# Ledger of designs, part 226: peptides against a protein of PDB entry 5VVV

Target 1, 276 residues: chain A of PDB entry 5VVV
Amino acid sequence: FLCGVVEGFYGRPWVMEQRKELFRRLQKWELNTYLYAPKDDYKHRMFWREMYSVEEAEQLMTLISAAREYEIEFIYAISPGLDITFSNPKEVSTLKRKLDQVSQFGCRSFALLFDDIDHNMCAADKEVFSSFAHAQVSITNEIYQYLGEPETFLFCPTEYCGTFCYPNVSQSPYLRTVGEKLLPGIEVLWTGPKVVSKEIPVESIEEVSKIIKRAPVIWDNIHANDYDQKRLFLGPYKGRSTELIPRLKGVLTNPNCEFEANYVAIHTLATWYKSN
Target 2, 276 residues: chain A of PDB entry 5VVV as posed
Amino acid sequence: FLCGVVEGFYGRPWVMEQRKELFRRLQKWELNTYLYAPKDDYKHRMFWREMYSVEEAEQLMTLISAAREYEIEFIYAISPGLDITFSNPKEVSTLKRKLDQVSQFGCRSFALLFDNIDHNMCAADKEVFSSFAHAQVSITNEIYQYLGEPETFLFCPTEYCGTFCYPNVSQSPYLRTVGEKLLPGIEVLWTGPKVVSKEIPVESIEEVSKIIKRAPVIWDNIHANDYDQKRLFLGPYKGRSTELIPRLKGVLTNPNCEFEANYVAIHTLATWYKSN

## One batch from the design tools (peptide; made by RFdiffusion4, then SolubleMPNN)

Design b2_p29_4_s4 (from b2_p29_4, 15 letters changed)
Fold by OpenDDE base, seed 3:
Structure b2_p29_4_s4 (fold): chain B 276 residues (1-276), chain A 29 residues (1-29)
Amino acid sequence: as target 1 above (276 residues)
Amino acid sequence: MEEEERRKKRLEKFEEAKEKYKKQALEDL
């Protein structure tokens, strides 16, 4: 069971010292996972093709080493979906080289994120792939196999919550293709019925699990505040029955952008996880 | 020129997606 934090917000990423402090807190609270997915990190999303500099490489190596020291699984995410051409072998090779670089930093766990992108394929991709889901699954499976089938590999669908499913969760052709064609060793990220799910009913997890043919990992936006800079979410982790735990592969909270605001959010997630 | 246009287009897509997310997240509350 993956339990911890995703740094998955828009806005200023956490500094390396905050991330190291996070790992210490995660270990202390018997949480086990950190997903590196800061949306405003240029080399994660907008400039996903660009290799890390020597200085950035040293920082990431140090960060990954710190995660290991605290027994925290460091998952490196990349979000190529803004402008990747899935059918172009050069794009696939560029993605491979980027993940090879991160593998050299000692990273062993990875994520491909297709959140917050248009559903439209380019003309070249439409000639090769039957749907956007087929294109995403194809590259995800290829990358997963290329990396030697790492123990933890995550996929974030473009339809990552109930609200984004067309026509709905159980009838989504996109999620059906993901469920049928995504390799079984790849985990699927999900935010619940909504982007910010006030509640995640057990029945909603049973519904999505049926179509994706696996238990999801919750990307939990309950404490996310990147959508409103005037809000801080200082309340406890709530609206999730502990009956979800046996029905999930994990829970990763995407908390407030302000690192110092997240004590209650993360501590109460840990309490929730231990109460099963 | 082509690189600058490509950069501009990526930034536009990024900001559009961010605003779509923010709007949906606010509607969820």
Scores: peptide ipSAE 0.670, ipTM 0.935, DockQ to the pose 0.903
Fold by OpenDDE base, seed 1:
Structure b2_p29_4_s4 (fold): chain B 276 residues (1-276), chain A 29 residues (1-29)
Amino acid sequence: as target 1 above (276 residues)
Amino acid sequence: MEEEERRKKRLEKFEEAKEKYKKQALEDL
């Protein structure tokens, strides 16, 4: 069971010292996972093709080593979906080289994210792939196999919540393609019925699990504030039955952008997880 | 020219996606 934090917000990423302090807190609270997915990190999303510099490599190696010291699984995410051409072997090779570089930093767990992108493929991809889901699954499976089938590999769908499913969760051709064709060792991220789910009913997890043919990992936006930085979500982790735990592969909270605001959010997630 | 135009288009897509996300998240409250 993956339980911890995703740094998955829009806005200024956390500094390396905040991330190390997070790992110490996660260990202390018996949480086990950190997902690196900061949307405003240029080499994560907008400039995903760009290799890390020597200085950035040293920082990432130090961060991955610190996660290991605190027994925290460090998952490196990349979001190529803004402008990747899936049918172009040069683009696939560029993605492979980027993940090879991160593997050299000592990373062993990875995520490929297709959140917050348009459903439109270019003309070249439409000639090769029957749908956007087929293109995403093809590259995700190829990357997963290329990396030697790592123990933890995550996929974030473009339809990552109930509201984004067309026409709905159980009838989505996109999620059906993901469920049928995504390799079984790849985990699927999900935010619940909504982008910001106040509640995640058990029945909603059973519905999505049926179509994706696996238990999801919750990307939990309950404490996210990147959509309105005038709000701070200081309340407890709530609106999730403990009956979800045996029906999930994990829960990763995407909390407030302000690192110091997240004590209650993360501590109460840990209490929820240990209450089963 | 082409690289600057590609960079501009990526930034536009990033900001459009961010605003779409923010709008949906606010509607979820």
Scores: peptide ipSAE 0.685, ipTM 0.937, DockQ to the pose 0.899; fails the geometry check
Fold by OpenDDE base, seed 4:
Order: structure tokens, then sequence, then C-alpha cells
Structure b2_p29_4_s4 (fold): chain B 276 residues (1-276), chain A 29 residues (1-29)
């Protein structure tokens, strides 16, 4: 069971010292996972093709080493979906080389994220792939196999919540393709019925699990505030029955952008997780 | 020129996606 934090917000990424402090807190609270997915990290999303500099590499190596020191699984995410051409072997090779670089930093766990992108493929991809889901699954499976089938590999769908499913969760051709074609060793991220799910009913997890043919990892936006800088979510982790735990592969909270605001959010997630 | 245009288009897509996310998240509240 993956339980911890995803740094998955828009806005200023956490500094390396905050991330190290996070790992210390996660260990202390018997949480086990950090997903590196800061949307405003240029080389994660907007400039995903660009290799890390020597200085950036040293920082990431130090961060990954710190995660290991605190027994926290460091999952490196990349979000190529803004402008990748899935059918272009040069794009696939560029993605491979980027993940090879991160693997050299000592990273062993990875994620491919297709959240917050257009559902439309480019013309070249439409000639090769039957759907956007087929394109995403193809590259994800290829990358997963290329990396030697890492123990932890995550996929974030473009339809990552109930609201984004067309026509709905159980009838989504996109999620059906993901469920049928994504390799079984790849985990699927999900935010619940909504982007910001006040509640995640058990029935909603059973529904999505059926179509994706696996238990999801919750990307939990309950404490996310990147959509409104005037709001801070200081309340406890709530609206998730402990009956979800046996039905999930994990829960990763995407909390407030303000690192210092997240004590209650993360601590109460840990309490929730241990209550089962 | 081509690289600057590609950079601008990526920035535009990033911001559009961000605003779409923000709008949906606010509607969820």
Amino acid sequence: as target 1 above (276 residues)
Amino acid sequence: MEEEERRKKRLEKFEEAKEKYKKQALEDL
C-alpha cells in the first residue's frame, strides 16, 4: 500500500530542504511514499525533453538519497502530454533518455502523467493510434518495459476523476482501453468522483476498479489549494472510509502549496491509514 | 524563430490546462 504525499500542485515547487523535512515527517508518521510531480518544475512538464543540468542532477541525487535514508519510496513523475507526439520514435527515445538520467540518480520508481492535457491527438498520432488512450497506453507500456518493469510504476490517466470521464466512469471508452491494454504491473492514479473529491465513496472505487481492472492509487486533492491562493485547507483528512484501504493500492495526498500548512493534512492521513 | 514559437505554444497550453484545472477544482467545492 503506497501512502504519503504527491507534490503535484501548480505553483512554486517545494525547496529541497522542505522535501527532506517531508521525508523525515513521513518516516516519523510511518508513511512510505513521495511522488515527485511538481507541475511548475519545468523539466517535469513544460520542458520534459530537457535533460537535467549537472547542478540539477546533484540536487535530485541528493533528494533521492535522502528519501532512501528515511525509507521513503521516491517516485519520479514526468508529464510529457502537453506536446508529445506518441507516434514519433524520436519523442519516445527522448523520454527514455530522460528517465535513464533519473534512473542514474538512483531512482527506481516512476510515473507517467497524462493529467491536465487536451484529449485531442495530433494528426500524426491519429494515423497510428485508434484513440488517445491507445497512444498513452502504448508509450506507457513501452517505457515500463524499457525500464525493466520497475516494482512501482504509476500512470495518471487524462480522465483521472469521475467528472472527466466520458460519458461516465463505467462506460468510458478511454478508461476501458486503459484497463484492457495497460500492463497489469502499472498502477493507475485516480482523484475520486471529482478533481477535488470532498468524499470518495466505496462504490465509486469499486466502479473505477472494475473498468481499469485494478485497485487505483488515490491522488487525493482534498487539501490542494493551487486552484485558489486565497484558501488554505487546514482541516483533517476526512470523507474517506477506512473500508477504502483494502480496495486501494495507495493514497498520495496532494496538499497545500504552502509546505508549512500541511502538518494536519499529512498527520491525519497517517492516522487514517493506521486505523485499518 | 521556430524554437521560440514552440516555447510560446507550450507555455500557452500549460496555462490553458492550468486554468481549466482551476476552474474545475473551484466548481467541485
Scores: peptide ipSAE 0.684, ipTM 0.937, DockQ to the pose 0.912; fails the geometry check
Fold by OpenDDE base, seed 5:
Structure b2_p29_4_s4 (fold): chain B 276 residues (1-276), chain A 29 residues (1-29)
Amino acid sequence: as target 1 above (276 residues)
Amino acid sequence: MEEEERRKKRLEKFEEAKEKYKKQALEDL
């Protein structure tokens, strides 16, 4: 069971010292996972093709070593979906080289994210792939196999919540393709019925699990505030029954952008997880 | 020119996607 934090917000990423302090807190609270997915990290999303510099490499190696020291699984995410051509072997090779570099930093767990992108394939991809889901699954499976089938590999779908499913969760052709064709060892990220789910009913997890043919990992936006900088979500982790725990592969909270605001959010997630 | 146009187009797509996410998240509250 993956339980911890995803740094998955828009806005200024956390500094390395905040991330190390997070790992210390996660260990103290018996949480086990950190997903590196800061949307405003240029080499994660907008400039995903660009290799890390020597200085950036030293910082990431230090961060990954700190996660290991605190027994926290460090998952490196990349979001190529803004402008990747899935059918272009040069793009696939560029993605492989980027993940090879991160593997050299001592990273062993990875994620491919296709959140917050257009559903439209380019003309070249339409000639090769039957749908956008087929293109995403093809590259995800190829990368997973290329990396030697790592123990933890995550996929974030473009339809990552109930509201984004067409016509709905149980009938989505996109999620059906993901469920049928994504390799079984790859985990699927999900935010619940909504982008910001006040409640995640057990029935909603049973519905999505059926179509994706696996228990999801919750990317939980309950404490996310990147959509409104005037709000801070200081309340407890709530609206999730403990009956979800045996039906999930994990829960990763995407909390407030302000690192200092997240004590209650993360501590109450840990209390919820240990109450099972 | 082509690299600057590609960079501009990537930035536009990033910002459009961010605003779409923000709008949906606010509607979820």
Scores: peptide ipSAE 0.681, ipTM 0.936, DockQ to the pose 0.910

Design b2_p29_5_s1 (from b2_p29_5, 17 letters changed)
Fold by OpenDDE base, seed 3:
Structure b2_p29_5_s1 (fold): chain B 276 residues (1-276), chain A 29 residues (1-29)
Amino acid sequence: as target 1 above (276 residues)
Amino acid sequence: SFEDKVDEIHKQLMKNYEEVREKLRKWNE
C-alpha cells in the first residue's frame, strides 16, 4: 500500500530542504511514499525532453538518496502529454533517455502522467492509434518494459476523476482501453468523483476499479490549494472511509503549496491509514 | 461549490493551460 505525499500542485515547487524534511516527517508517521510531480518543474512537464543539468542532477541525486535514507519510496513522474507525438520513435527514445538519466540518479520508481492535457491526438498519432487511450497505453507499456518492469510504476489517465470521464466512469471507452491494455503491473492514479473530492465513496472506487481492472492509487486533492491560495485547508483527512484501504493500492495526498501548512493534512492521513 | 470551481478550472486548463496559469497567478496576487 502506497501512502504518503504527491508534490503535484501548480505553483512554486518545494525546495530540497523542505522535501528532505517531508521525508523525515513521512518516516516518523510511518508513511512510505513521495511522488515527485511538481507541475512547474519545467523538465517534468513543459520541457520534458530536456535532460537535467549537472547541478539539477546533483540536487535530484541528493534528494533521492535522502528519500532512501528515510525509507521513503521516491517516485519520479514525468508529464510528456502536452506535446509528445506518441507514434514518433524519436519521441519515445527521448523519453527513454530522460528516464535513464533519472534511473542513474538512483531512482527505481516512475510515473507517466497524462493529466491536464487535450484529449485530441495529433494527425500523425491518429494514423497509428485507434484512440488517445491506445496511444498512451502503448507508450506507457513500452516505457514500463524498457525500465525492466519496476516494482512501482504509475499511470495518471487523462480521465483521472469521475467528472472527466466520458460519458461516465463505467462506460468510458478511454478507461476501458486503459483497463484492458495497460500492463497489470502498472498502477492507475485517480482523484475520486472530482478533481478535489470532498468525499470518495466506496461505491465510486468499486466502479472505477471494475473498468480499470485494478485497485487505483488515490491522488488526493482534498488539501490542494494551488487553485485558491486564499484557501488554506487545515482540516483533517476526512470523507474517506477506512473501508477504502483494502480497495486501494494507495493514497498520496497532494497538499497545500505552503509546506508548513501540511502538518494536519499529512498527520491525519497517517492516522487514517493506521486505523485499518 | 469549491469542488465544482476546481473541476471547471481544470477543464479550462485542458483547453488553455497558459490562460489558467495566468488566472492562478492573479488569484495569488
Scores: peptide ipSAE 0.430, ipTM 0.788, DockQ to the pose 0.672
Fold by OpenDDE base, seed 2:
Structure b2_p29_5_s1 (fold): chain B 276 residues (1-276), chain A 29 residues (1-29)
Amino acid sequence: as target 1 above (276 residues)
Amino acid sequence: SFEDKVDEIHKQLMKNYEEVREKLRKWNE
């Protein structure tokens, strides 16, 4: 069971010292996972093709080493979906080289994120793939196999919550393709009924689990505030029954952008997880 | 609701990213 934090917000990323402090807190609270997915890290998303500099490499190596020191699984995410051409072998090779670099930093767990992108394929991809889901699954499976089928590999769908499913969760051709064609060793991220879900009903998890043919990992935006700078959600982790735990592969909270605001959010997630 | 506003913001972001996507493609050409 993956339980911890995703740094997945828009806005100023956490500094390395904050991330190390996070790992210390995660260990102390018996949480086990950190997903590196800061939207405003240019080399994560906007410039995903760009290799890390020597200085950035040293920082990431230090960060990954710190996660290991605190027994936290460091998952490196990349979001190539903004401008990747899935059918282009050069793009696939570029993605491979980027993940090879991160593997050299000591990273062993990875995620491909296709959240917050346009669902239309380019003309070249339309000639090769029957749907956007087929294109995403193809590259995800190829990368997963290329990396030697790492123990933890995550996929974030474009339809990552109920309100983004067309026509709905249970009838989504996109999610059906993901469920049918994504290799079984790849985990699927899910956010719940909405982008920010006040409640995640058990029935909603059963519905998505059926179509994706696996228990999801929750990317939980309950404490996310990047969309409203006036919002500091300092409340406890709530609106999730403990009956979800046996039906999930994990829960990763995407909390407030303000690092110090997250004490209650992360601590109460830990309490929730241990209450099972 | 706040939740509905966030969903709408993301739907708008996704549309805006189409424009960003096209700009990025042109920049990488």
Scores: peptide ipSAE 0.462, ipTM 0.838, DockQ to the pose 0.274
Fold by OpenDDE base, seed 4:
Structure b2_p29_5_s1 (fold): chain B 276 residues (1-276), chain A 29 residues (1-29)
Amino acid sequence: as target 1 above (276 residues)
Amino acid sequence: SFEDKVDEIHKQLMKNYEEVREKLRKWNE
């Protein structure tokens, strides 16, 4: 069971010292996972093709080493979906080289994120792939196999919540394709019925699990505040029955952008997880 | 609701990321 934090918000990423402090807190609270997915890391998303500089590499190596020191699984995410051409072997090779670089930093766990992108393929991809889901699954499976089928590999679908599924969760051709064709060793991220879900009903997890043919990892935006700078949710982790735990592969909270505001959010997640 | 606004923002992001960034900026002003 993956339990911890995803740094997955828009806005200023946490500094390396905050991330190291996070790992210390995660270990202390017996959480086990950090997903590196800061939307405004240029080389994570907008400039995903660009290799890390020597200085950036040293920082990431230090961060990955710190995660290991605190027995936290460091998952490196990349979000190529803004402008990748899935059918172009040069794009696939560029993605491979980027993940090879991160593998050299000592990273062993990875995620491909296709959240917050246009669902329309370019003309070249439409000639090769029957749907956007087929294109995403193809590259994800290829990358997963290329990396030697790492123990932890995550996929974030474009339809990552109930409100983004067309026509709905149980009838989504996109999620059906993901469920049927995504390799079984790849985990699927999900935010619940909405992007920010006040509640995640058990029935909603059973519904999505059926179509994706696996238990999801919850990307939990309950404490996310990047959408409204005036919002600060300091309340406990709530609206998630402990009956979800046996039905999930994990829970990763995407908390407030303000690092110090997250004590209650992360601590109460840990309490919730241990109550199972 | 706040959640419905967030869903709408992201649905727009999926269509035009740049346009939605600007809408988000204006909504947070």
Scores: peptide ipSAE 0.428, ipTM 0.793, DockQ to the pose 0.547
Fold by OpenDDE base, seed 5:
Structure b2_p29_5_s1 (fold): chain B 276 residues (1-276), chain A 29 residues (1-29)
Amino acid sequence: as target 1 above (276 residues)
Amino acid sequence: SFEDKVDEIHKQLMKNYEEVREKLRKWNE
């Protein structure tokens, strides 16, 4: 069971010292996972093709080593979906080289994120793939196999919550394709009925699990405040029955962008997780 | 609700990224 934090918000990323302090807190609270997915990291999303500089590499190596020291699984995410041409072998090779670089930093766990992108394929991809889901699954499976089938590999679908599913969760051709064709060792991220889900009913997890043919990992935006910087979510982790725990592969909270505001959010997640 | 506003913001972001996507593709050609 993956339990911890995703740094997945828009806005100023956490500094390296905050991330190291996070790992100390995660270990202290017996949480086990950190997902690196800051939307405003240029080389994570906008410039996903660009290799890390020597200085950036040293920082990431130090961060990955710190995660290991605190027994925290460091998952490196990349979001190529903004402008990747899935059918172009050069693009696939560029993605492979980027993940090879991160593997050399000592990273062993990875995520491909296709959140917050348009469903329309370019003309070249339409000639090769029957749908956007087929293109995403193809590259995800290829990358997963290329990396030697890592123990932890995550996929964030474009339809990552109930309100983004067309026509709905149980009838989505996109999620059906993901469920049927995504390799079984790849985990699927989900935010619940909405992007920010006040409640995640058990029945909603059973519904999505059926179509994706696996238990999801919750990307939990309950404490996210990047949507409204005036909102600080200082409340406990709530609206999630402990009956969800045996029906999930994990829960990763995407908390407030203000690092110091997250004590209650992360601590109450840990209490919730241990209550089962 | 707040949740519905967030869903709408993300739906708008997805549409706005079409323009960004086209610019980025042209830059990489």
Scores: peptide ipSAE 0.438, ipTM 0.833, DockQ to the pose 0.268

Design b2_p29_5_s2 (from b2_p29_5, 13 letters changed)
Fold by OpenDDE base, seed 2:
Structure b2_p29_5_s2 (fold): chain B 276 residues (1-276), chain A 29 residues (1-29)
Amino acid sequence: as target 1 above (276 residues)
Amino acid sequence: SFEDEVDEIHRKLMENYEEVREELLKWNT
């Protein structure tokens, strides 16, 4: 069971010292996972093709080593979906080289994220793939196999919550393709009924699990505030029955952008997780 | 609702990422 934090918000990423402090807190609270997915890390999303500099490499190596020191699984995410051509072998090779570099930093767990992107394939991809889901699954499976089928590999769908499913969760051709074609060793991220879900009903998890043919990992935006600077959500982790735990592969909270505001959010997630 | 507003922001991000990102960045600065 993956339980911890995804740094997955828009805005200023956490500094390395904050991330190390996070790992210490996660260990102390018996959480086990950190997903590196800061939207405004340029080489994570907008400039995903760009290799890390020597200085950036040293920072990431240090960060990954710190996660290991605290027994936290460091999952490196990349979000190539803004402008990748899925059918282009050069793009696939570029993605492979980027993940090879991160593997050299000591990373062993990875994620491909296709959240918050346009649903339309380019003309070249339309000639090769039957749908956007087929394109995403193809590259995800190829990368997963290329990396030697790592123990932890995550996929974030474009339809990552109920409100983004067309026509709905149970009838989505996109999610059906993901469920049928994504290799079984790849975990699927899910956010719940909405982007920010006050409640995640058990029935909603059963519904999505059926179509994706696996228990999801929750990317939980309950404490996210990147979309509203006036919001500081200091409340406890709530609206999630402990009955979800046996039906999930994990829960990763995407909390407030303000690092120091997240004490209650992360601590109460840990309490929730241990209450099963 | 707040949840519906967030859904709409993210839907706009999917359709017009650059424009909405600039708006989000203006808020964070």
Scores: peptide ipSAE 0.546, ipTM 0.867, DockQ to the pose 0.790
Fold by OpenDDE base, seed 3:
Structure b2_p29_5_s2 (fold): chain B 276 residues (1-276), chain A 29 residues (1-29)
Amino acid sequence: as target 1 above (276 residues)
Amino acid sequence: SFEDEVDEIHRKLMENYEEVREELLKWNT
């Protein structure tokens, strides 16, 4: 069971010292996972093709080493979906080289994220793939296999919540393709019925699990505030029955952008996780 | 609702990433 934090918000990423402090807190609270997915890391999303500089590499190596020191699984995410051509072998090779670099930093766990992107494939991809889901699954499976089938590999679907499923969760051709064709060792991220879900009913998890043919990892935006500067979500982790725990592969909270505001959020997630 | 507003913001991100990103950055600076 993956339990911890995803740094998955828009806005200023946390600094390395904050991330190290996070790992210390996660260990103290018996949480086990950090997903590196800051939307405004240029080399994570907008410039995903660009290799890390020597200086950036040193920072990431230090960060990954710190996660290991605190027994926190460091998952490196990349979001190539803004402008990747899935059918182009050079794009696939570029993605492989980027993940090879991160693997050399000591990273062993990875994620491919296709959240917050246009659903339309380019003309070249439409000639090769039957759907956007087929294109995403193809590259994800190829990368997963290329990396030697790492123990932890995550996929974030474009339809990552109930409100983004067309026509709905149980009838989504996109999610059906993901469920049927994504390799079984790859985990699927899900935010619940909505992007920010006040409640995640058990029935909603059973519904999505059926179509994706696996228990999801919750990307939990309950404490996310990147969309509203005036809000700090200081309340406890709530609206999730402990009956979800045996029905999930994990829960990663995407908390407030303000690092110090997250004590209650993360601590109460840990309490929730231990209550089962 | 607040949740519906967030869904709409993210839907707009899917349609026009750059514009909404700039708005989000203005909020976090």
Scores: peptide ipSAE 0.556, ipTM 0.873, DockQ to the pose 0.912; fails the geometry check
Fold by OpenDDE base, seed 5:
Structure b2_p29_5_s2 (fold): chain B 276 residues (1-276), chain A 29 residues (1-29)
Amino acid sequence: as target 1 above (276 residues)
Amino acid sequence: SFEDEVDEIHRKLMENYEEVREELLKWNT
């Protein structure tokens, strides 16, 4: 069971010292996972093709080493979906080289994120792939196999919540393709019925699990505030029955941008997780 | 609701990432 934090918000990413302090707190609270997915890290999303510099490499190696010191699984995410041509072997090779570089930093767990992107494939991809889901699954499976089938590999679908499923969760051709064609060792991220889900009903998890043919990992935006800086949600982790725990592969909270505001959120997640 | 507003922001991000990113950056500056 993956339980911890995803740094997945829009806005200024956390500094390395905040991330190390996070790992210490995660260990203290007996949580086990950190997903590196900051939207405004240029080499994560907008410039995903660019290799890390020597200085950036040293920082990431230090961060990954710190995660290991605190027994936290460090998952490196990349979001190539803004402008990747899925059918272009050069693009696939560029993605492979980027993840090889991160593997050399000591990273062993990875994620491919296709959240917050246009559903329209380019002309070249439309000639090769039957749908956007087929293109995403093809590259994800290829990368997963290329990396030697890592123990932890995550996929974030473009339809990552109930409100983004067309026509709905149970009838989505996109999620059906993901469920049928994504390799079984790859985990699927999900935010619940909405992007920010006040409640995640058990029935909603049973519905999505059926179509994706696996238990999801919750990317939980309950404490996210990147959309409203005036919203400091300092409340406890709530609206999630403990009956979800046996039906999930994990829960990763995507918390407030203000690092110091997140202690109650993360601690109450840990209490929730241990209560089952 | 706040949840519906967030869904709409992300729907706009999917359609026009650059425009909505500029709005989000204005909030974070």
Scores: peptide ipSAE 0.512, ipTM 0.849, DockQ to the pose 0.799
Fold by OpenDDE base, seed 4:
Structure b2_p29_5_s2 (fold): chain B 276 residues (1-276), chain A 29 residues (1-29)
Amino acid sequence: as target 1 above (276 residues)
Amino acid sequence: SFEDEVDEIHRKLMENYEEVREELLKWNT
């Protein structure tokens, strides 16, 4: 069970010292996972093709080493979906090289994120892939296999919540393709019925699990505040029955942008997790 | 600043967290 934090918000990423402090807190609370997915890391998303500089590499190596020191699984995410051409072997090779670089930093766990992108494939991809889901699954499977089938590999679908599913969760051709074609060792991220799910009913998890043919990892935006800079979500982790725990592969909270706002959010997630 | 106010809120929250823990747990039921 993956339980911890995803740094997955828009806005200024946490500094390295905050991330190290996070690892200390996660360990103390017996949480086990950090997903590196800061939307405003230029080389994570906007410029995903660009290799890390020597200085950036040193920072990431230090961060990954710190995660290991605190027994936190460091998952490196990349979000190539803004402008990747899935059918272009050069693009696939570029993605491979980027993940090879991160592997050299000591990272062993990875994620491919296709959240918050246009659902339309480019003309070149439309000639090769029958759907956007097929394109995403193809590259994800290829990368997963290329990396030697790491123990932890995550996929974030473009339809990552109930409200983004067309026509709905149980009938989504996109999610059906993901479920049927994504290799079974790859985990699927899900935010619940909504992007920000006030509640995640058990039935909603059973529904999505059926179509994706696996238990999801919850990317939980309950405490996310990147969409409203005037708000801080300081309340507890709630609206998630403990009955979800045996039905999930994990929960990663994507909390407030303000690092220190997250004490209650993360601690109560840990309490929730331990209540199983 | 807004940041200073947030930091102060967080400080106070962390200092009193254990005292309010039982109340927070009720919200998870």
Scores: peptide ipSAE 0.010, ipTM 0.404, DockQ to the pose 0.022

